# Designs tried in a protein design run: peptides against a protein of PDB entry 5VJI. Part 60

Target 1, 62 residues: chain A of PDB entry 5VJI
Amino acid sequence: NTLVVLHKSGLLEITLKTKELIRQNQATQAELDQLKEQTQMFIEATKSRAPQAWAKLQASLT

## One batch from the design tools (peptide; made by RFdiffusion4, then SolubleMPNN)

Design b2_p25_7_s3 (from b2_p25_7, 16 letters changed)
Fold by OpenDDE base, seed 3:
Structure b2_p25_7_s3 (fold): chain B 62 residues (1-62), chain A 25 residues (1-25)
Amino acid sequence: as target 1 above (62 residues)
Amino acid sequence: SELEKKKKQLKEEAEKMIEEIKKLE
């Protein structure tokens, strides 16, 4: 059947691996975006004398 | 032939897989 042919050809493995790589890339991008946001909050906190800026940064790190 | 039928099915499934991958990109 078609599934057996796909498996034996290697196409199924390639497709599944590609989907997994896309998922991993999306997860890594989300982590990167979070780090960028935290970095921005750190910059704002260092520029501000307001306790709220530091509180916001602390909340983001928990 | 049975071989040609399986080749056709493989092509159709490959096309479906490609479209599914494109949706994830």
Scores: peptide ipSAE 0.072, ipTM 0.659, DockQ to the pose 0.010
Fold by OpenDDE base, seed 2:
Structure b2_p25_7_s3 (fold): chain B 62 residues (1-62), chain A 25 residues (1-25)
Amino acid sequence: as target 1 above (62 residues)
Amino acid sequence: SELEKKKKQLKEEAEKMIEEIKKLE
């Protein structure tokens, strides 16, 4: 059948691996974006004496 | 022919797989 042909040709393996790598890349990118946001909040908290800035940072880390 | 039918099916399935990859990009 067609599935067997796809498997034997290596196309199925490549497709499944590619989908998994894309998924992992998306997850890593989301984590990176979160870290960037947290870094910005940290910078703002250090520049401000306002307790609200520290509260915002703390909330982002929970 | 049966060979042409199978070839067509393989092509269609490959195209579907490519479209699924594109949705993740």
Scores: peptide ipSAE 0.067, ipTM 0.624, DockQ to the pose 0.010
Fold by OpenDDE base, seed 5:
Structure b2_p25_7_s3 (fold): chain B 62 residues (1-62), chain A 25 residues (1-25)
Amino acid sequence: as target 1 above (62 residues)
Amino acid sequence: SELEKKKKQLKEEAEKMIEEIKKLE
């Protein structure tokens, strides 16, 4: 059985762990990108006298 | 031989798994 051979060789565990780490990295990167965008909106809101900038920031946080 | 068959199968599966990982990068 090929699956048994993969398991006994340790390759299956390594592959599954690697896939999980890649997935986690992608999720973390997405969160980081979102935070960067929110930070930019905050900066623009503080520089602007326009209420629309604050409304946009508020919408991003809900 | 049975051993050669198992080695071949393992290699093929390993290659498939590597390609699957690359698609996630």
Scores: peptide ipSAE 0.070, ipTM 0.645, DockQ to the pose 0.010
Fold by OpenDDE base, seed 1:
Structure b2_p25_7_s3 (fold): chain B 62 residues (1-62), chain A 25 residues (1-25)
Amino acid sequence: as target 1 above (62 residues)
Amino acid sequence: SELEKKKKQLKEEAEKMIEEIKKLE
């Protein structure tokens, strides 16, 4: 059985672990991107002092 | 041989698994 061979070779475990790590990495990257965007909005809000810039930042934090 | 067939099948499955991983990257 091919599946048994894959399991015994360790390839199945490596593949499944790799897929999980990629998934976790993608989730972490999404959080990082959100933080980067929020940081940019914060920078713009501090520079422009425009009320709408602060409103956008506030909306992103909620 | 049966061994060669199993080796070939393992290779094919490994390639499929790699392709699946690449779709997540």
Scores: peptide ipSAE 0.072, ipTM 0.641, DockQ to the pose 0.011

Design b2_p25_7_s4 (from b2_p25_7, 16 letters changed)
Fold by OpenDDE base, seed 1:
Structure b2_p25_7_s4 (fold): chain B 62 residues (1-62), chain A 25 residues (1-25)
Amino acid sequence: as target 1 above (62 residues)
Amino acid sequence: SELEKLKEQLLKEAQEMIKEIKALE
């Protein structure tokens, strides 16, 4: 069957690995986006003496 | 119809392949 052919050709392994890499890339991108948000909140907190800015930052770190 | 039966068979086979692929992940 097709699955057996894909397996024996090595294409299945490549396909599965590619899918996993895409998934990992998405997860890493999400972490990066979170870090970007935290960095921005940190910058705003350092610019402002308002406790709200620090509260927002703290909430993002928990 | 025969065409519908063929379609159902192909879909069933595809679903089985998907299950097998997922099991290998």
Scores: peptide ipSAE 0.034, ipTM 0.529, DockQ to the pose 0.009
Fold by OpenDDE base, seed 3:
Structure b2_p25_7_s4 (fold): chain B 62 residues (1-62), chain A 25 residues (1-25)
Amino acid sequence: as target 1 above (62 residues)
Amino acid sequence: SELEKLKEQLLKEAQEMIKEIKALE
């Protein structure tokens, strides 16, 4: 079948490696998004000066 | 038609290949 042909040609390995790289990129993007969220919470905490905002930020860092 | 049958077969094979690739991850 096509999968066997891809395996024998080496294209399956390339495909799987590409998928892994995409996964890693997505994981890095998720970390970046988390950092963005934490930064936003920090900004909001500094603006409001409310203890609840700081508590929320602290909880996000645990 | 025969062309439609071929299209359906190719789509089926592609979907099966995707499932098999995911199983290898």
Scores: peptide ipSAE 0.033, ipTM 0.546, DockQ to the pose 0.010
Fold by OpenDDE base, seed 5:
Structure b2_p25_7_s4 (fold): chain B 62 residues (1-62), chain A 25 residues (1-25)
Amino acid sequence: as target 1 above (62 residues)
Amino acid sequence: SELEKLKEQLLKEAQEMIKEIKALE
C-alpha cells in the first residue's frame, strides 16, 4: 500500500521527524513565552513600590 | 460520478494513512 511505499522511500521517516520537530518547537515556544512573562513581571516588580508585583512574580516561579 | 467516487476513495485512504502514521509516533 501507499504507506509501505512511503516507508521504503524514506518519506515516512522524514514526515514523522518533521512532526516531532514541530511538537518540540511548540513546547520550546511555550517555555520561552513563560520566561518572557516572568521577565516582564520582574521588570514591573523592580519599578513598583507595591508588594503585589513581587507576590505575582513569586507565584509565577513556583 | 466517477470523480466523486475517486475523491471519496482518496479521502478514505488518506484518513487511514493518518491513523497509521499516528500509531507510529
Scores: peptide ipSAE 0.030, ipTM 0.531, DockQ to the pose 0.010
Fold by OpenDDE base, seed 2:
Structure b2_p25_7_s4 (fold): chain B 62 residues (1-62), chain A 25 residues (1-25)
Amino acid sequence: as target 1 above (62 residues)
Amino acid sequence: SELEKLKEQLLKEAQEMIKEIKALE
C-alpha cells in the first residue's frame, strides 16, 4: 500500500521527523515568548512603584 | 451513487492510513 511505499522510500521517516521538529519548534517558540513577556514585566516592575506591576510579574511566574 | 460510494471508500482508506502514521509517531 501507499504507507509501505513511503516507508521504503525513506520519505515517511523524513515526514515524521519534520512534523516532530515543527512541534518542538512551536513549543520552544512558546517558551521563548513567555520568557520575553516575563522579562518585559520585570523591567516594568523595576521602573514602577505600583504594586500591580509586581503582582502581574508574580502571576506570570506561577 | 457509485461516485459517492467510491468517495466514501477513499476517505475510509485515507483515515486508516492516518491512524497508521500516528501509531509510528
Scores: peptide ipSAE 0.031, ipTM 0.508, DockQ to the pose 0.010

Design b2_p25_8_s2 (from b2_p25_8, 13 letters changed)
Fold by OpenDDE base, seed 1:
Structure b2_p25_8_s2 (fold): chain B 62 residues (1-62), chain A 25 residues (1-25)
Amino acid sequence: as target 1 above (62 residues)
Amino acid sequence: SEKEKLKAEADQLKAKIQELEAKLA
């Protein structure tokens, strides 16, 4: 059947590995986006005298 | 043929894996 052919050809392993790498890439991108957001909050906090900006930054680090 | 289709698909996925691995390295 198709599953047996996929397994024997190595395509199943490739497919599963691809899905895992996509997941890892998405996770890494999310971390990068979070870092960018944290950086922006830090910049805004340094420009602002409002405690709310620092509170947001602190919350993002917890 | 079915074999050729599977080979083409495997090659495409392999290339994508290599691309993703390079980005994560």
Scores: peptide ipSAE 0.025, ipTM 0.459, DockQ to the pose 0.017
Fold by OpenDDE base, seed 2:
Structure b2_p25_8_s2 (fold): chain B 62 residues (1-62), chain A 25 residues (1-25)
Amino acid sequence: as target 1 above (62 residues)
Amino acid sequence: SEKEKLKAEADQLKAKIQELEAKLA
């Protein structure tokens, strides 16, 4: 059947690996975006004496 | 042939996987 053909050709393995890499890329991108946001909040907190800026940063680190 | 088409697609995907894995290394 079609599944057996895909498995024997190696295409199934390639497809599954591709899907996993896409998933990992999306997860890594989300972590990168979060780090960028945290960095920006840190920069803003250092520029301001306002407690709210530090509170926002603290909340993002939990 | 259909076999040749599938082989070509597999080779293309394999190349892309290698590229992506290299970027993640």
Scores: peptide ipSAE 0.024, ipTM 0.452, DockQ to the pose 0.017
Fold by OpenDDE base, seed 3:
Structure b2_p25_8_s2 (fold): chain B 62 residues (1-62), chain A 25 residues (1-25)
Amino acid sequence: as target 1 above (62 residues)
Amino acid sequence: SEKEKLKAEADQLKAKIQELEAKLA
């Protein structure tokens, strides 16, 4: 059957490896997106005219 | 045969995966 052919040809292994790579890529992309968002929030905070809010943020980082 | 066709395709995909993995290494 198709599954047997896929397994014997090595294509099943390729498929499984591809799925794993996609998963890893998605995880890495999610982390990157989070970092981008955090960086943007940080940039906006540095432009803030609220010194007390800025001080609170700095305290939270320590 | 169908098996041979799929094997050839798998070999091609394997080569591509190896290329991409090398790019990420």
Scores: peptide ipSAE 0.028, ipTM 0.484, DockQ to the pose 0.016
Fold by OpenDDE base, seed 4:
Structure b2_p25_8_s2 (fold): chain B 62 residues (1-62), chain A 25 residues (1-25)
Amino acid sequence: as target 1 above (62 residues)
Amino acid sequence: SEKEKLKAEADQLKAKIQELEAKLA
């Protein structure tokens, strides 16, 4: 059957590895997006006239 | 054969995996 052929050809392993790499890429992208957001909050905190801006930034880093 | 077709697809995916691994490194 198709599953047996997929397994014997190595395509099943490749498919599963591809899915894992996509997952890892998405996780890395999420971390990058979080860093970008934190950087923006840092910039805004340095420009903010509100004293609690740094507290908000600290909360976002935890 | 169907097995040969799947093997060809596997080779294509293998190349794509190598590309993805390079981007993740």
Scores: peptide ipSAE 0.026, ipTM 0.489, DockQ to the pose 0.017

## One batch from the design tools (peptide; made by RFdiffusion4, then SolubleMPNN)

Design b2_p26_1_s2 (from b2_p26_1, 15 letters changed)
Fold by OpenDDE base, seed 2:
Structure b2_p26_1_s2 (fold): chain B 62 residues (1-62), chain A 26 residues (1-26)
Amino acid sequence: as target 1 above (62 residues)
Amino acid sequence: RAEELAKLRKEVDQMKEQIQQLEKQL
């Protein structure tokens, strides 16, 4: 069958690995976006004397 | 004929299931 041919050619392994790498890349990108947002909230909290900005930052770290 | 298409559809569905199992092992 086609699956056996794909396995023997190595193309199945490449395809599955590529799919996993895409998934990992998406997860890493989401972590980076979260860190960027947390950094922005930290910058805003340091610029503001408003306790609300610190509360927002603390909520994001929980 | 419709029977040949039905056989091919079943083979594709089986391959899809096998791929999904291999994805879980990766």
Scores: peptide ipSAE 0.036, ipTM 0.560, DockQ to the pose 0.010
Fold by OpenDDE base, seed 4:
Structure b2_p26_1_s2 (fold): chain B 62 residues (1-62), chain A 26 residues (1-26)
Amino acid sequence: as target 1 above (62 residues)
Amino acid sequence: RAEELAKLRKEVDQMKEQIQQLEKQL
């Protein structure tokens, strides 16, 4: 059975761990992208001093 | 067969080391 061979070789553990690392990397990247967007909205809010720019930033944090 | 198994074990150990390095980046 291929599954038994993969388990005994340690490749199953590596495959599962690699999938988890990919998932964690994707989650971290999404958090970074969100932080970049929030940072940009903060910069725009500080430059414009317009209530609408602050409202957009606040909506992104909710 | 013993040499092939030893090579495969070495590859698995290298992959485990790579995983550990990736874990340190998280």
Scores: peptide ipSAE 0.038, ipTM 0.516, DockQ to the pose 0.014
Fold by OpenDDE base, seed 1:
Structure b2_p26_1_s2 (fold): chain B 62 residues (1-62), chain A 26 residues (1-26)
Amino acid sequence: as target 1 above (62 residues)
Amino acid sequence: RAEELAKLRKEVDQMKEQIQQLEKQL
């Protein structure tokens, strides 16, 4: 009966949607952090001209 | 009890609105 009450009240939907939004936020944050890291590697590769820095960047893009 | 249920319903509706705002930010 509790599950039915939670469903009918809308609380279940809210809880599930909140959980999904948290998950999406975490995923988006991880993508942003990855992009920041890739950007930093790109900056380092352009500054150092070292083949190793370009190899590291290339590895991050695969 | 009816008043408490009405308060809870209002809180749920507010939470629903907050979620909808968060959805628009994604």
Scores: peptide ipSAE 0.042, ipTM 0.528, DockQ to the pose 0.014
Fold by OpenDDE base, seed 3:
Structure b2_p26_1_s2 (fold): chain B 62 residues (1-62), chain A 26 residues (1-26)
Amino acid sequence: as target 1 above (62 residues)
Amino acid sequence: RAEELAKLRKEVDQMKEQIQQLEKQL
């Protein structure tokens, strides 16, 4: 029984843990990309002093 | 067969170590 061998060897646990780590990495990367975008909008808002740039930043934070 | 099982056990142990390193990076 291949499933029993995978379980007893620890490969099943490793496979499940790897899938979870990939999921967590993807979530953390999405948060990082959002923070980068918000930082860019903040820099643009401070440079332009235009109400539209501040409105875009505010929309990204809500 | 004993040598093949020993190789497979070593590969599993290496994979476990790699997972532990990835866990420390999260």
Scores: peptide ipSAE 0.038, ipTM 0.518, DockQ to the pose 0.014

Design b2_p26_1_s3 (from b2_p26_1, 14 letters changed)
Fold by OpenDDE base, seed 2:
Structure b2_p26_1_s3 (fold): chain B 62 residues (1-62), chain A 26 residues (1-26)
Amino acid sequence: as target 1 above (62 residues)
Amino acid sequence: RAKKLEELKKEVDQMQKKIKELEAKL
């Protein structure tokens, strides 16, 4: 049985752990991308005296 | 995120149960 072979070889455990690590990496990457966007909005807000840029930043932080 | 980890743990437990059942038939 393929499943038994995968279990006995340790490859099943590695595969499942890899799946979890990929998921965690994807979640972390999404958080990083959000932070990058927020940083850009912060840069724009600091360059501009326009209330709209600060409002956009504030909305992103909620 | 914790819910997804719990879901994965349940999936793994189910798989391990199935593996043991198959091993017992060998």
Scores: peptide ipSAE 0.048, ipTM 0.603, DockQ to the pose 0.015
Fold by OpenDDE base, seed 4:
Structure b2_p26_1_s3 (fold): chain B 62 residues (1-62), chain A 26 residues (1-26)
Amino acid sequence: as target 1 above (62 residues)
Amino acid sequence: RAKKLEELKKEVDQMQKKIKELEAKL
């Protein structure tokens, strides 16, 4: 059957590993996006010196 | 497909490196 052929060819392992790497990449991207946003809020807080900008940053860290 | 797998691994490694750089700025 197709599953046996995929297993014997090594394509199943590659496919499963690729799927896992895609998942890990998506998770890493989400973490990166979060850190980018937090960094931006930090930069804005330092520029404005406004309590509201620091409050937004604090809220993002909770 | 093996090459694509290696590319995906490299992308993850690059993203993890960038995360560490951003963490150092926070």
Scores: peptide ipSAE 0.025, ipTM 0.419, DockQ to the pose 0.076
Fold by OpenDDE base, seed 3:
Formats: sequence, structure tokens, C-alpha cells
Structure b2_p26_1_s3 (fold): chain B 62 residues (1-62), chain A 26 residues (1-26)
Amino acid sequence: as target 1 above (62 residues)
Amino acid sequence: RAKKLEELKKEVDQMQKKIKELEAKL
């Protein structure tokens, strides 16, 4: 049985752990991308005299 | 995320039980 062979070889555990690590990595990357975007909006808001930049930042924090 | 990890843990536990059942047949 392939499943038994995969389990005994440790490959099943590695595969499942890898799948979880990929998922966690994707979630962390999404958080980083959001923080980068928020940081950019903050930078633009601090440079801009336009209220639109602050409105965009406020919207991103909601 | 904690709920998803718990779900995955339950799935792995179910798989482990199934593996043991299959091993017992070998």
C-alpha cells in the first residue's frame, strides 16, 4: 500500500508539514504585502498635502 | 489560523488511524 510506504518512509509527514509551511508562508506573505502597502500609503500621506492620501490610508486601516 | 491548524491536526490524526489499520492488515 502506497500510503503505508509513504508513512514508513517519513515522506507523508514531510509532505503534510510542507503543505502547512507553504500555507503559513502564503499567509505571512499576504500580511507583509498589506504592511508594505500601508507603509506606502503612510509615506504618501506624509508627503502629500492632499486629503485623498489620508483618506486612502484611513480606508486601509479599516 | 488556529482553527485551521486544529482542523489539519484532526485530519492527520484520522489519517494516522487509517494507516495503523492498514499496517495491521500487512
Scores: peptide ipSAE 0.048, ipTM 0.601, DockQ to the pose 0.016
Fold by OpenDDE base, seed 1:
Structure b2_p26_1_s3 (fold): chain B 62 residues (1-62), chain A 26 residues (1-26)
Amino acid sequence: as target 1 above (62 residues)
Amino acid sequence: RAKKLEELKKEVDQMQKKIKELEAKL
């Protein structure tokens, strides 16, 4: 069984750890993307006198 | 989270090193 061989060789653990590393990287990237979006909305709200821009920012923080 | 990720990376690197050492003995 290939799975048994992979487990015994440690390659399964490496694969699972690599998968977890990728997952953690993706989670961190999503947080960064959210912060970038919030920053952009903040910049737009500061440039605009429109209450709607501040409302959008407020919604993003909820 | 970043610390945990770094530790996981170190574990992977250690395992890869062990694999290379075993391969060199073959």
Scores: peptide ipSAE 0.045, ipTM 0.530, DockQ to the pose 0.021

Design b2_p26_2_s1 (from b2_p26_2, 14 letters changed)
Fold by OpenDDE base, seed 1:
Structure b2_p26_2_s1 (fold): chain B 62 residues (1-62), chain A 26 residues (1-26)
Amino acid sequence: as target 1 above (62 residues)
Amino acid sequence: SAELQKKQKELEQLLEQIEEQKKKLE
């Protein structure tokens, strides 16, 4: 059984932990990207003074 | 950040584990 061999070799643990770290990194990156987007919308809202830009920002915060 | 440092530490531990397994296979 390949799974048993991977477990005994320690490679399964490495693989699973690596996948988990990738997942966590992706989640953190998504949060960072969201914050960057919100920051950009804030900058645009301050520049344009248009109600639409503020509405977009408000929608992103909900 | 503490979160980044945690991930880095976990990665370092994995790398150490890989190196240990390599030594066992040599």
Scores: peptide ipSAE 0.070, ipTM 0.564, DockQ to the pose 0.026
Fold by OpenDDE base, seed 5:
Structure b2_p26_2_s1 (fold): chain B 62 residues (1-62), chain A 26 residues (1-26)
Amino acid sequence: as target 1 above (62 residues)
Amino acid sequence: SAELQKKQKELEQLLEQIEEQKKKLE
């Protein structure tokens, strides 16, 4: 059957590992996007000196 | 990033494995 052929050829392992790497890449990208957003909030807080901007940043870190 | 470089290396190894399998089919 097709599954046996894929397993014996090594293509199944390649496919599964590739899918896992894609998943991990997506997770890492999401973390980077979050850090970018937090960095922007930090920049805004330092510019405005307003307590509300610091409160927003603090909320994002919890 | 060390983590990104690790993932890139793993992907390159998979690509090499694909090429080896292609040679077996040719």
Scores: peptide ipSAE 0.073, ipTM 0.568, DockQ to the pose 0.027
Fold by OpenDDE base, seed 3:
Structure b2_p26_2_s1 (fold): chain B 62 residues (1-62), chain A 26 residues (1-26)
Amino acid sequence: as target 1 above (62 residues)
Amino acid sequence: SAELQKKQKELEQLLEQIEEQKKKLE
């Protein structure tokens, strides 16, 4: 059957591993985006000198 | 990033596997 052919050809392994790499990449990208957002809040806090901006940053780090 | 580099290496290995399979079909 088709599944057996895909397995023997190695294409099934490639497909499954690719899907896993995509998932891991998405997770890493989400972490990176969060870090970028936190960095931006830090920059804004340093510029405004407003307690509210620091409070917002602190809340993001919880 | 060591983690990113690892993932890239794994992808390169998969691409090599694809090319090897293509050669077998030629």
Scores: peptide ipSAE 0.072, ipTM 0.561, DockQ to the pose 0.027
Fold by OpenDDE base, seed 2:
Structure b2_p26_2_s1 (fold): chain B 62 residues (1-62), chain A 26 residues (1-26)
Amino acid sequence: as target 1 above (62 residues)
Amino acid sequence: SAELQKKQKELEQLLEQIEEQKKKLE
């Protein structure tokens, strides 16, 4: 069947590896986006001198 | 088959591209 052919050719392994790399890429992007957001909140906290901005940043780090 | 081998090579190239993109995000 098709699954056996895919396995024997190595294409199944490549497909699974592709899916894993996409998943890892998405996870890394999510971490990067979180760090960018936290950096933005830090910048805003330093500029505004408002306690609320620091509280918002602290909440994001928990 | 030659067609299956072609698709395998295309996927290998795609994997390499994904790895390079991952490296840029790190």
Scores: peptide ipSAE 0.048, ipTM 0.554, DockQ to the pose 0.019

Design b2_p26_2_s4 (from b2_p26_2, 14 letters changed)
Fold by OpenDDE base, seed 1:
Structure b2_p26_2_s4 (fold): chain B 62 residues (1-62), chain A 26 residues (1-26)
Amino acid sequence: as target 1 above (62 residues)
Amino acid sequence: DAELKEKQKELEQLLEEIEKQLEELK
């Protein structure tokens, strides 16, 4: 069957490992994007001195 | 030759599965 052929070729292991690496990369990228957003909100809060900007930052940290 | 035909079919199945996996990785 196709699964046996894929296993014997070594491509199954490569495919599964690649999928896991992509998943890990996506998770790390999501964390990075969140940190970038939080950093931007912090910068805006420090510049504006507006209570609403600090409220947005506080909400993002919960 | 039946063995050659079987190996060709196995190769076609492998290629189809590779293409499927590549699409799922996008």
Scores: peptide ipSAE 0.049, ipTM 0.609, DockQ to the pose 0.011
Fold by OpenDDE base, seed 3:
Structure b2_p26_2_s4 (fold): chain B 62 residues (1-62), chain A 26 residues (1-26)
Amino acid sequence: as target 1 above (62 residues)
Amino acid sequence: DAELKEKQKELEQLLEEIEKQLEELK
């Protein structure tokens, strides 16, 4: 059957691994985007000295 | 002949599944 052929050929493992790598890449990208946003808020907080900018940064770190 | 025909059908099913998986990864 198709599943047995996929398994024996190694293609099932490759497909499953590829799906997992895509998931991990998406998670890592989300973390990177969050860090970029936090960095921007930090820069803005340091420039403005406004308490609202620091409050916004603090909320992002929680 | 029957075994060869079965293996050919399994290969066709494998190709179809590969195409399906490629579409799901897109």
Scores: peptide ipSAE 0.048, ipTM 0.624, DockQ to the pose 0.010
Fold by OpenDDE base, seed 2:
Structure b2_p26_2_s4 (fold): chain B 62 residues (1-62), chain A 26 residues (1-26)
Amino acid sequence: as target 1 above (62 residues)
Amino acid sequence: DAELKEKQKELEQLLEEIEKQLEELK
């Protein structure tokens, strides 16, 4: 059985761990991208006296 | 030798599964 061979070799654990690390990296990258976007909206809101820019920022934080 | 042939087949199956998992990681 190929699965048994993978398990006994330790390669199954490595493969599963690698898949999980990729998933976690993707989630962390998405959070970072969201924070970057929120930061940009904050910068735009501080440069503009337009109430719309502050409303857009507030909507992104909910 | 039947035992050697069996071990060779197990290694071939292991390689095929590794290649499959590597493709799923992309």
Scores: peptide ipSAE 0.047, ipTM 0.601, DockQ to the pose 0.010
Fold by OpenDDE base, seed 5:
Structure b2_p26_2_s4 (fold): chain B 62 residues (1-62), chain A 26 residues (1-26)
Amino acid sequence: as target 1 above (62 residues)
Amino acid sequence: DAELKEKQKELEQLLEEIEKQLEELK
């Protein structure tokens, strides 16, 4: 059957590994986007000296 | 030849599954 052929050819393992790497890349990209947003809030808080900007940053970290 | 016909069918099934998996990676 198709599954046996895929397994014996090694293509099943490659396909499953590729799917996992794509999933991990997407998760890492989401974490990086969150860190970029938090960094921007930190920069704004340091520039404005406004308590509201620090409150927004604190809310994003908790 | 029955063996050749079976191997041809297995190859066609492999190609179809590869195409399906590639589409699921998008």
Scores: peptide ipSAE 0.049, ipTM 0.614, DockQ to the pose 0.010

